# Ledger of designs, part 51: peptides against a protein of PDB entry 6UG1

Target 1, 304 residues: chain A of PDB entry 6UG1
Amino acid sequence: SNEERKRRKYFHMLYLVCLMVHGFIRNEWINSKRLSRKLSNLVPEKVFELLHPQKDEELPLRSTRKLLDGLKKCMELWQKHWKITKKYDNVGLYMRTWKEIEMSANNKRKFKTLKRSDFLRAVSKGHGDPDISVQGFVAMLRACNVNARLIMSCQPPDFTNMKIDTSLNGNNAYKDMVKYPIFWCEVWDKFSKKWITVDPVNLKTIEQVRLHSKLAPKGVACCERNMLRYVIAYDRKYGCRDVTRRYAQWMNSKVRKRRITKDDFGEKWFRKVITALHHRKRTKIDDYEDQYFFQRDESEGIPD
Target 2, 301 residues: chain A of PDB entry 6UG1 as posed
Amino acid sequence: SNEERKRRKYFHMLYLVCLMVHGFIRNEWINSKRLSRKLSNLVPEKVFELLHPQKDEELPLRSTRKLLDGLKKCMELWQKHWKITKKYDNEGLYMRTWKEIEMSANNKRKFKTLKRSDFLRAVSKGHGDPDISVQGFVAMLRACNVNARLIMSCQPPDFTNMKIDTSLNAYKDMVKYPIFWCEVWDKFSKKWITVDPVNLKTIEQVRLHSKLAPKGVACCERNMLRYVIAYDRKYGCRDVTRRYAQWMNSKVRKRRITKDDFGEKWFRKVITALHHRKRTKIDDYEDQYFFRRDESEGIPD

## One batch from the design tools (peptide; made by RFdiffusion4, then SolubleMPNN)

Design b1_p12_8_s4 (from b1_p12_8, 9 letters changed)
Fold by OpenDDE base, seed 4:
Structure b1_p12_8_s4 (fold): chain B 304 residues (1-304), chain A 12 residues (1-12)
Amino acid sequence: as target 1 above (304 residues)
Amino acid sequence: ELEEILRFLKFE
């Protein structure tokens, strides 16, 4: 019905706000001074120097290469620190079906809310789910004065899916779900004026995304619980930015159709949500990023 | 996490 379509749209909007606020809170927690002091000790001086290369005036690419090598070594150090990767409880922050949402509304499951203290302890011990691990990695980079962003791929229920039964079948559902991350890191490269993508936990990869990312879900089974629609970046200064354009090859042709921003009402609403979560002034980094997104929109074109 | 989100949404 038209009513059910409206209900699913509004529920998607509410769920998206809740996810974006969750990302904001986790981004605040990883700024903990106590955690920062502990995690800085994991990074030896030689690796710290690679994270902070001098500008090579002859070839800025040499400085970028040092930063990339430093980030690679940080991933290796993080793997040594992290002892226990827990499975997600149920589906974690991956996308739920509409049926699962309706069934969960009836089950007052006492979700053990992870407290800030429990999170900080989990990161410090190296014990937790993959999301906690990624968030801890961002905290370690921030402890080393690296301009690292927490990236969250928000997975609200698909309001464009009007099927009554949206049950997902299959024994490999968990493996397919966790094939691609929900959380990752971005690091500002001051030499190239670009964000470097870092997945320290799932794919264990570093990318300089131009047109496509390895972190973008591919294949039907993987996309059932992980649809690239809302990739939100949280920086160390409580900036909040939509960075979906970086990771979406087909933003205009495919991704936009699955977003609330497909219409003017949704665009205006989503801009208000981003603005409410953006607690810093604009910087030249934002200008370079917006220029990159503009060039990506021009290069994709408008779908006919 | 949901309770923390709900607490956050009550204060903003």
Scores: peptide ipSAE 0.026, ipTM 0.720, DockQ to the pose 0.127
Fold by OpenDDE base, seed 2:
Structure b1_p12_8_s4 (fold): chain B 304 residues (1-304), chain A 12 residues (1-12)
Amino acid sequence: as target 1 above (304 residues)
Amino acid sequence: ELEEILRFLKFE
């Protein structure tokens, strides 16, 4: 019905806000001074120097290569620190079906929230799920004075799915769900004027995204619980930015149709949510990023 | 946390 369409749209909006607020709160927690002091000790001086290379005036690419090598070594150090990777409880922050939401709505289960103290202890010990691990990795880079963002791929239920039964075929293995991350890292490269994408946990990859990312879900089974629609960046200064354009090859033709921002009302609403979570002034880094997004929009063109 | 979100969403 039109009523059910409206209900699913509003529920999607509310769920999206809650996910974005969760990302904001986790971004505050990883800024803990106590955690920062502990995690900085994991990074040797030689690796710190690679993270902060001098500008090579002849070949700026040499400085970028040093930064990339430093980030690789940080990923290796992080793997040594991380002792226990827990499985997610159920589906974690991956996308739920409408049926799962309705069934969960009928279930009076008391859920235990991870408190800030428990999170800080988990990161400090190297014990937790992949999301906690990625968040801790961002905290370690920030402890080394790296301009690292926490990236969250928000997975609200698909309001464009109007099927009554949205149950997944029971064969969607946990492995297919976790094949692509929900959380990752971006690092500012001051030499190339670009964000570097870092997945320290799932794909264990570093990339300089131009047209496509390895972190973008591919294949039907992976996309059932991980639909790239809302990739939100949280920086160390409590900036909040939509960076979906970086990771979406087909932003205009495909991704936009699955976003609340497909219409003017949704665009204005989503802009208000971003603005409410954006607690810093604009910087020249944002100008370079917006220029990159503009070039990506021009290069994709208008879908025929 | 998702479950608290879902719990918060149950009160609407």
Scores: peptide ipSAE 0.025, ipTM 0.709, DockQ to the pose 0.227
Fold by OpenDDE base, seed 5:
Structure b1_p12_8_s4 (fold): chain B 304 residues (1-304), chain A 12 residues (1-12)
Amino acid sequence: as target 1 above (304 residues)
Amino acid sequence: ELEEILRFLKFE
């Protein structure tokens, strides 16, 4: 019905806000001074120096290469620190079906909300799910004075799916779900004036995204619980930005149709949500990023 | 309110 379509749209909006606020809260928690002091001790001086190279005036690419080597060594150090990767309880923050939402509304399960103290302990011990691990990696880079962002791919239920039963049958459903991450890192390269993508946990990769990312879900089974629609960046100064354009090859032709921002009402609403979560002034880094997004929109073209 | 909503949305 038209009423059910409206209900699913509004529920998607509410769920999206809650996910974006969750990302904001986790971004605050990883700024903990106590955690920062502990995590900085994981990084040797030689690795710290690679994270902070001098500008090579002859070949700026040499400075970027040092930063990339420093980030690679940080991923290796992080793997040594992280002792236990827990499986997600159920589907974690991956996308739920409408049936799963309806069934869970009837089951008042006592959910154990992870407290800030428990999170800090989990990161500190190296014991937790992949999301906690990525968030801890961002905290370690920030402890080394690196301009690292927490990235979250928000997975609200698909308001464009009007099927009643969306039961996902499959023995490999968990493996397909976790094939691509929900959380990752971006690091500002001051030499190239670009964000570097870092997945320290899932794919264990560093990428300088131009047109496509390895972190973008591919294949039907992987996309059932991980649709690239809302990639939100949280920086160390409590900035909040939509960076979906970086990771979406087909933003205009495909991704936009699955977003609340497909219409003017949704665009205005989503802009208000981003503005409410953005607690810093604009910087030249934002100008370089917006210029990159503009060039990506021009290069994709407007879908006919 | 937000933690309660987040608890409600944590369909763990």
Scores: peptide ipSAE 0.024, ipTM 0.710, DockQ to the pose 0.490
Fold by OpenDDE base, seed 3:
Structure b1_p12_8_s4 (fold): chain B 304 residues (1-304), chain A 12 residues (1-12)
Amino acid sequence: as target 1 above (304 residues)
Amino acid sequence: ELEEILRFLKFE
């Protein structure tokens, strides 16, 4: 019905805001001074120097290569620190079906919310789910004075799915669900004026995204619980930005149709949400990023 | 935080 369509749209909006606020809170927690002091000790001086290379005036690419090597070594150090990767309880922050949401509303499940103190302890010990691990990695880079962003792929229920039964056709193995991450890192390369993508936990990869990312879900089974629609970046200064354009190859043709921003009302609403979560002034880094997004929109073109 | 969320859900 039209009523059910409206209900699913509004529930999607509420769920999206809750996810974006969760990302904001986790981004605040990883700025903990106590955690920063502990995590900085994991990074040797030689690795710190690679993270902060001098500008090579002859070949700026040499400086970028040092930064990339430093980030690779940080991923290796992080793997040594992280002792226990817990499985997600149920589906974690991956996408739920409408049926699962309706069933969960009836079942007053006591969600054990992880407290700030428990999070800080988990990161310090190297014990937790993959999301806590990625968040801790961002905290380690920030402890080394690296301009690292926490990236969150927000997975609200699909309001464009109007099926009554939205049950998944198969036992999507936990492996298919977690094949692609929900959280990752971006690092500012001051030499190339670009964001570097870092997945320290899932794919263990570093990318300089041009047209597409390895972190973008591919294949039917993987996309059932992980649809790339809302990739939100949280920086160390409490900036909040939509960076979906970086990771979406087909933003205009495919991704936009699955977003609340497909209409003017949804665009205005989503802009208000981003603005409320954005607690810093604009910088030249934002100008370079917006220029990159503009060039990506022009290069994709308008879908036929 | 919840009130701010609720303000965003109140479509004026």
Scores: peptide ipSAE 0.026, ipTM 0.704, DockQ to the pose 0.077

## One batch from the design tools (peptide; made by RFdiffusion4, then SolubleMPNN)

Design b2_p13_1_s1 (from b2_p13_1, 4 letters changed)
Fold by OpenDDE base, seed 5:
Structure b2_p13_1_s1 (fold): chain B 304 residues (1-304), chain A 13 residues (1-13)
Amino acid sequence: as target 1 above (304 residues)
Amino acid sequence: LEEYLEKLLKEFE
């Protein structure tokens, strides 16, 4: 019905705000001075120097290569720190079906929220789910004075799915859900004027994304609980930016149709949400990023 | 706001 369409759109918007605020709160927690002091001790001086290379005036690419090597070594150090990777409770922050949401609304489930103190303890001990691990990795890089962003792929329920029963066929293995991450890291390369993508936990990869990322979900089974729609970046200065354009190959043709921003009302609303979560002034880094997104929009062209 | 949003998330989780 038209009313069910409105209900699902509203619920998607509400759920998206909750997810985006969750990302904001986790980004605040990883700025903990107590955590920073502990995590900086995991990074030896030689690796710190690789994270902060001098500018090579002859070949700036040499400085980028040192930074990439430093990030690789940080990923290896993080794997040594992390002792216990817990499975997600149920589906974690992956996408739920409309049926699962309806059933959960009827069940007064006592969700155990992770308190800030428990999060900081989990990161310090190296015990937690993959999301806590990624968030802790971003905290370690920030402790080393690296301009690292927490990236969150927000998974609100699909408001474009109007099926009454949206039950997934019971064969959707946990393995297909967790094949791609929900959280990852970006690091600013001051030499190339680009963001470097780092997945320290799931795919254990470092990328300089041009047209596509390995972190973008592929295949029907993986996309059922992980649809690339809202990739939000949280920086160390409490900036909040939509970076979906980096990871979406087909933003204009495919991704936009699944976003609230498909219409002018949704675009204006989503801009208000981003603005409310963006607590810093604009910088030259934002100018370089916006220029890159513009070039990506032009290169995708008009969808046929 | 955090408790409210966690409660909202819990109502949807």
Scores: peptide ipSAE 0.027, ipTM 0.721, DockQ to the pose 0.088
Fold by OpenDDE base, seed 4:
Structure b2_p13_1_s1 (fold): chain B 304 residues (1-304), chain A 13 residues (1-13)
Amino acid sequence: as target 1 above (304 residues)
Amino acid sequence: LEEYLEKLLKEFE
């Protein structure tokens, strides 16, 4: 019905806001001074120097290569720190079906809300789910004065799915769900004027995204619970930015159709949400990023 | 932020 379409759209919007606020809160928690002091001790001076290379005036790419090597060594150090990767309870922050949402509304399960103290302890010990691990990695880079962003791929229920039963076939193995991450890191390269993508936990990869990312979900089974639609970046200064364009190869042709921003109302609404979560002034880094997104939109073209 | 979230929620009612 038209009513069910409206209901699913509104519930998607509410769920998206809750996810974006969750990302904001986690981004605040990883700025903990106590955690920063502990995590900085994991990074030896030689690795710190690689994270902060001098500008090579002859070949700026040499400075980028040092930064990339520093980030690789940081991933290796993080793997040594992290002792226990817990499985998600149920589906974690991966996409739920409409049926799962309806069933969950009936079950007042006391979600054990992870408190800030428990999060800081988990990161500090190296014991937690993959999301906590990624968030802790971003905290370690920030402790080394690296301009690292927490990236969150927000997975609200698909309001474009109007099927009554949206149950996934029980065979969607936990392995297929977690094949691609929900959280990752970006690091600002001041030499190339680009964001470097870092997945320290899942794919254990560093990427300089040009046209497509390895972190973008591929295949039907993986996309059932992980649809790339809302990739939100939270920086160390409490900036909040939509960076979906970086990771979406087909933003205009495919991704936009699955976003609330497909219409003018949804675009204006989503801009209000971003603005509310964006607690810093614009910088030249934002100008370079917006220029990159513009060039990516022109290169994709308007879908036929 | 909570007040803003409540305001956003009221835009759905």
Scores: peptide ipSAE 0.027, ipTM 0.706, DockQ to the pose 0.646
Fold by OpenDDE base, seed 3:
Structure b2_p13_1_s1 (fold): chain B 304 residues (1-304), chain A 13 residues (1-13)
Amino acid sequence: as target 1 above (304 residues)
Amino acid sequence: LEEYLEKLLKEFE
């Protein structure tokens, strides 16, 4: 019905806001001065120097290579720090079906909300789910004065799915769900004027994304609980930016149709949400990023 | 932020 379409759109919007606020709160928690002092001690001086290379005036690419090597070593150090990776409770922050949402409304399950103190303890000990681990890795890089962003792929329920039964085929193993991350890191390369993508936990990869990312979900089974639609970047200065364009190969042709921003009303609303979560002034880094997104939109073209 | 979010939600009610 038209009513059910409106209801699902509303629920998607509410859920998206809750997820984006969750990302904002976690980004604040990882800025903890106490945590920063502890995590900086995990990074030896030689690795710190690689994270902060001198500008090579002859070949700026040499400086980028040092930064990439520093980030690789930071991933290795993080693996040594992290002792216990907990499984998600149920599906974590992966996408729920409409049926699962209806069933959860009937079951007043006491959601154990992780308190700030418990989060800081979990990161400090190296004990937690993959999301806590990624968030802790971003905190470690920030403790080393690296311009690292927390990236969140927000997974609200699919308002474009109008099927009554949205049950997943029973064979969707936990492995297919967690094949691609929900949280990752981006690091600013001041030499190339680009963001470097870092997944320290799931795929354990470092990428300089041009047209596509390895972090973009592929295959039916993986996309059931992880649809790339809203990739939000939270920086150390409480900036909030939509970076979906970086990770979406087919933003205009495919991804936009699955977003609330498919219409003018949804675009205006989503801009209001981003503005509310964006607590810093614009910088030259934002100009370089917007230029890159513009070039990516021109290169994709208008969907036929 | 909560007040702003409540205002945003009320625009859709």
Scores: peptide ipSAE 0.026, ipTM 0.706, DockQ to the pose 0.830
Fold by OpenDDE base, seed 2:
Structure b2_p13_1_s1 (fold): chain B 304 residues (1-304), chain A 13 residues (1-13)
Amino acid sequence: as target 1 above (304 residues)
Amino acid sequence: LEEYLEKLLKEFE
């Protein structure tokens, strides 16, 4: 019905705000001074120097290569620190079906909310789910004075799916779900004027995204609980930015149709949400990023 | 989920 379409749209909007707010809170928690002091001790001086290379005036690419090597070594150090990767309780922050939402509304399940103190302890001990691990990795890079962003792929229920029963296949569902991350890291490369993508936990990859990302979900089974629609970046200065364009090959042709921003009302609403979560002034880094997004939009073209 | 969302909202009030 038209009413159910409206209900699903509104519930999607509410759920999206709550996810974006969750990302904001986790981004604040990883700025903990106590955590920073502990995590900085995990990074040897030689690795710190690789994270902060001098500018090579002859070949700036040499400086980028040092940064990439430093980030690789940080991923290795992080793997040594992290002792226990817990499975997600149920589906974690992956996308729920409409049926799962309805069933959860009927069942007053007390969700165990992780407190800030428990989060900081989990990261410090190296015990937690993959999301906590990624968030801790971002905290370690920030402790080394690296301009690292927490990236969150927000998975609100698909308001474009009007099917009543979206039964997902049981046995392989968890493996397919966790094949791609929900949280990852971006690091600013001051030499190339680009964000470097870092997945320290799931795919254990570092990439300089041009047109395609390895972190973008591929295949029907993986996309059931992880649809690339809202990739939100949280920086160390409490900036909040939509970076979906980086990771979406087909932003205009495919991704936009599944976003609330497909219409003018949704665009204006989503901009208000971003603005409410964006607690810093604009910087030259934002200008370089917006120029890159513009070039990506021009290169994709408008779908016919 | 509603309780989780309400709790998330209450952390912002």
Scores: peptide ipSAE 0.026, ipTM 0.711, DockQ to the pose 0.075

Design b2_p13_1_s2 (from b2_p13_1, 6 letters changed)
Fold by OpenDDE base, seed 4:
Structure b2_p13_1_s2 (fold): chain B 304 residues (1-304), chain A 13 residues (1-13)
Amino acid sequence: as target 1 above (304 residues)
Amino acid sequence: LEKYLEELLKEFE
């Protein structure tokens, strides 16, 4: 019905806001001074120097290569720190079906809300789910004065799915769900004027995304619970930015159709949400990023 | 933030 379409759209919007606020809160928690002091001790001076290379005036790419080597060594150090990767309870922050949402509304399960103290302890011990691990990695880089963003791929229920039963076939193995991350890191390269993508936990990869990312979900089974639609970046200064364009090859042709921003109302609403979560002034880094997104939109073209 | 979230929620009613 038209009513069910409206209901699913509104519930998607509400769920998206809750996810974006969750990302904001986690981004605040990883700025903990106590955690920063502990995590900085994991990074030896030689690795810190690689994270902060001098500008090579002859070949700026040499400075970028040092930064990339520093980030690789930081991933290796993080793997040594992290002792226990817990499985998610149920589906974690991966996408739920409409049926799962309805069933969950009936079950007043006391969600054990992870408190800030428990999060800081988990990161500090190296014991937690993959999301906590990624968030802790971002905290370690920030402790080394690296301009690292927490990236969150927000997975609200698909309001474009109007099927009554949206149950996934029980065979969607936990392995297919977690094949691609929900959280990752970006690091600002001041030499190339680009964001470097870092997945320290899942794929254990570093990318300089041009057109394609390895972090973009591929295949039907993986996309059932992980649809790339809302990739939100939270920086160390409490900036909040939509960075979906970086990771979406087909933003205009495919991704936009699955976003609330497909219409003018949804675009205006989503801009209000971003603005509310964006607690810093604009910088030249934002100008370089917006220019990159513009060039990516022009290069994709308008879908036929 | 909570007040702003409440205002955003009122746009759905």
Scores: peptide ipSAE 0.026, ipTM 0.702, DockQ to the pose 0.654
Fold by OpenDDE base, seed 1:
Structure b2_p13_1_s2 (fold): chain B 304 residues (1-304), chain A 13 residues (1-13)
Amino acid sequence: as target 1 above (304 residues)
Amino acid sequence: LEKYLEELLKEFE
């Protein structure tokens, strides 16, 4: 019905705000001065120097190579620090079906919310789920004065799915769900004027995204609980930006159709949500990023 | 709904 379509759209919007606020709160917790002092001790001076190379005036690419080597060594150090990777409870922050949401609403289960103190302890001990591990890695880079963003792929229920029963066949193995991350890192390269993508936990990869990312979910089974629609970046200065364009090859042709921003009302509403979570002034870094997104939109074209 | 979501955002500020 038209009423059920409206209900699912509104529930998607509410769920998306809750996810984006969750990302904001986790980004604040990452900025903990106590955690920063503890995590800076994991990075030896030689690795710190690689993270902060001098500008090579002859070949700026040499400075980028040093930064990439520093980030690789930080991933190795983080892997040594992290002792216990816990499985997600149920589906974690991956996408739920409409049936799972309805069943969960009927079951008044007490959701155990992780407190700030428990998060800081988990990161400090190296004991937690993959999301806590990625968030802790971003905290370690920030402790080394690296301009690192927390990236969150928000997974609200699919309001474009109008099926009555959206039960996934029980064979959607935990393995297919967790094949691609929900959280990762971006690092600003001041030499190339680009964001570097870092997945320290799941794929254990560093990439300079041009047209395609390794972190973009591929295959039907993986996309059932992880649809790339809302990739939100949280910086150390409480900036909030939609960076979906970086990771979406087909933003205009495919991704936009599954976003609330497919219509003018949804675009205006989503812009208000981003503005409410964006607590800093615009910088030259935002200008370089917007120029890159513009070039990516022009190169994709508008689908006929 | 926009007002309700703006109010929800203010509770987390």
Scores: peptide ipSAE 0.028, ipTM 0.685, DockQ to the pose 0.120
Fold by OpenDDE base, seed 5:
Structure b2_p13_1_s2 (fold): chain B 304 residues (1-304), chain A 13 residues (1-13)
Amino acid sequence: as target 1 above (304 residues)
Amino acid sequence: LEKYLEELLKEFE
């Protein structure tokens, strides 16, 4: 019905705000001075120097290569720190079906929220789910004075799915859900004027994304609980930015149709949400990023 | 706001 369409759109918007604020809160927690002091001790001086290379005036690419090597070594150090990777409780922050949401609303399930103190302890011990691990990795890089962003792929329920029963066929293995991450890292390369993508936990990869990322979900089974729609970046200065354009190959043709921003009302609303979570002034880094997104929009062209 | 959003998330989780 038209009313069910409105209900699902509203619920998607509400759920999206909750997810985006969750990302904001986790980004605040990883700025903990106590955590920073502990995590900086995991990074030896030689690796710290690779994270902060001098500018090579002859070949700036040499400085980028040192930074990439430093990030690789940080990823290896993080794997040594992390002792226990827990499975997600149920589906974690992956996308739920409308049926699962309806059933959960009827069940007064005592959801155990992770307190800030418990999060900081989990990161310090190296015990937790993959999301806590990624968030801790971002905290370690920030402790080393690296301009690292927490990236969150927000997974609100699909308001474009109007099926009454949206139950997934019982064969959707946990393995297909967790094949791609929900959280990852970006690091600013001051030499190339680009963001470097780092997945320290799931795919264990470092990318300089041009047209596509390995972190973008591929295949029907993986996309059922992980649809690339809202990739939100949280920086160390409490900036909040939509970076979906980096990871979406087909933003205009495919991704936009699944976003609230498909219409002018949704675009204006989503801009208000981003603005409410963006607590810093604009910088030259934002100018370089917006220029890159503009070039990506022009290069995608008009969808046929 | 955090508690309210955690409660909202609990209604959806």
Scores: peptide ipSAE 0.028, ipTM 0.716, DockQ to the pose 0.090
Fold by OpenDDE base, seed 2:
Structure b2_p13_1_s2 (fold): chain B 304 residues (1-304), chain A 13 residues (1-13)
Amino acid sequence: as target 1 above (304 residues)
Amino acid sequence: LEKYLEELLKEFE
């Protein structure tokens, strides 16, 4: 019905705000001074120097290579620190079906909310789910004075799916779900004027995204609980930016159709949400990023 | 989910 369509759109919007707010809180928690002091001790001086290379005036690419090597070594150090990777309770922050939402509304399940103190302890001990691990990795890079962003792929229920029963297949569903991350890291490369993508936990990869990302979900089974629609970046200065364009190959042709921003009302609403979560002034880094997104939009073209 | 959302919202109040 038209009413159910409106209800699903509204619930998608509400759920999206709550996910974006969750990302904001986790981004604040990883700025903990106590956590920063502890995590900086995990990074040897030689690795710190690789994270902060001098500018090579002859070949700036040499400086980028040092930064990439430093980030690789940080991923290795992080794996040594992290002792226990817990499975997600149920589906974690992956996408729920409409049926799962309805069933959860009827069941007064107490969600165990992870308190800030418990989060800081979990990161400090190296015990937690993959999301906590990624968030802790971003905290470690920030402790080393690296301009690292927390990236969150927000998975609100698909308001474009009007099917009543979206039964997902049971046993392989968890493996397919966790094949791609929900949280990852970006690091600013001051030499190339680009963001470097870092997945320290799931795919254990570092990439300089041009057109395609390895972190973009591929295949029907993986996309059931992880649809690339809202990739939100949270920086160390409480900036909040939509970076979906980086990771979406087909932003205009495919991804936009599944976003609330497909219409003018949704675009204006989503911009208000971003603005409410964006607690810093614009910087030259934002100018370089917006220029890159513009070039990506021109290169994709308008779908016919 | 509503309770999780309410708990998330209460962290902002």
Scores: peptide ipSAE 0.025, ipTM 0.705, DockQ to the pose 0.071

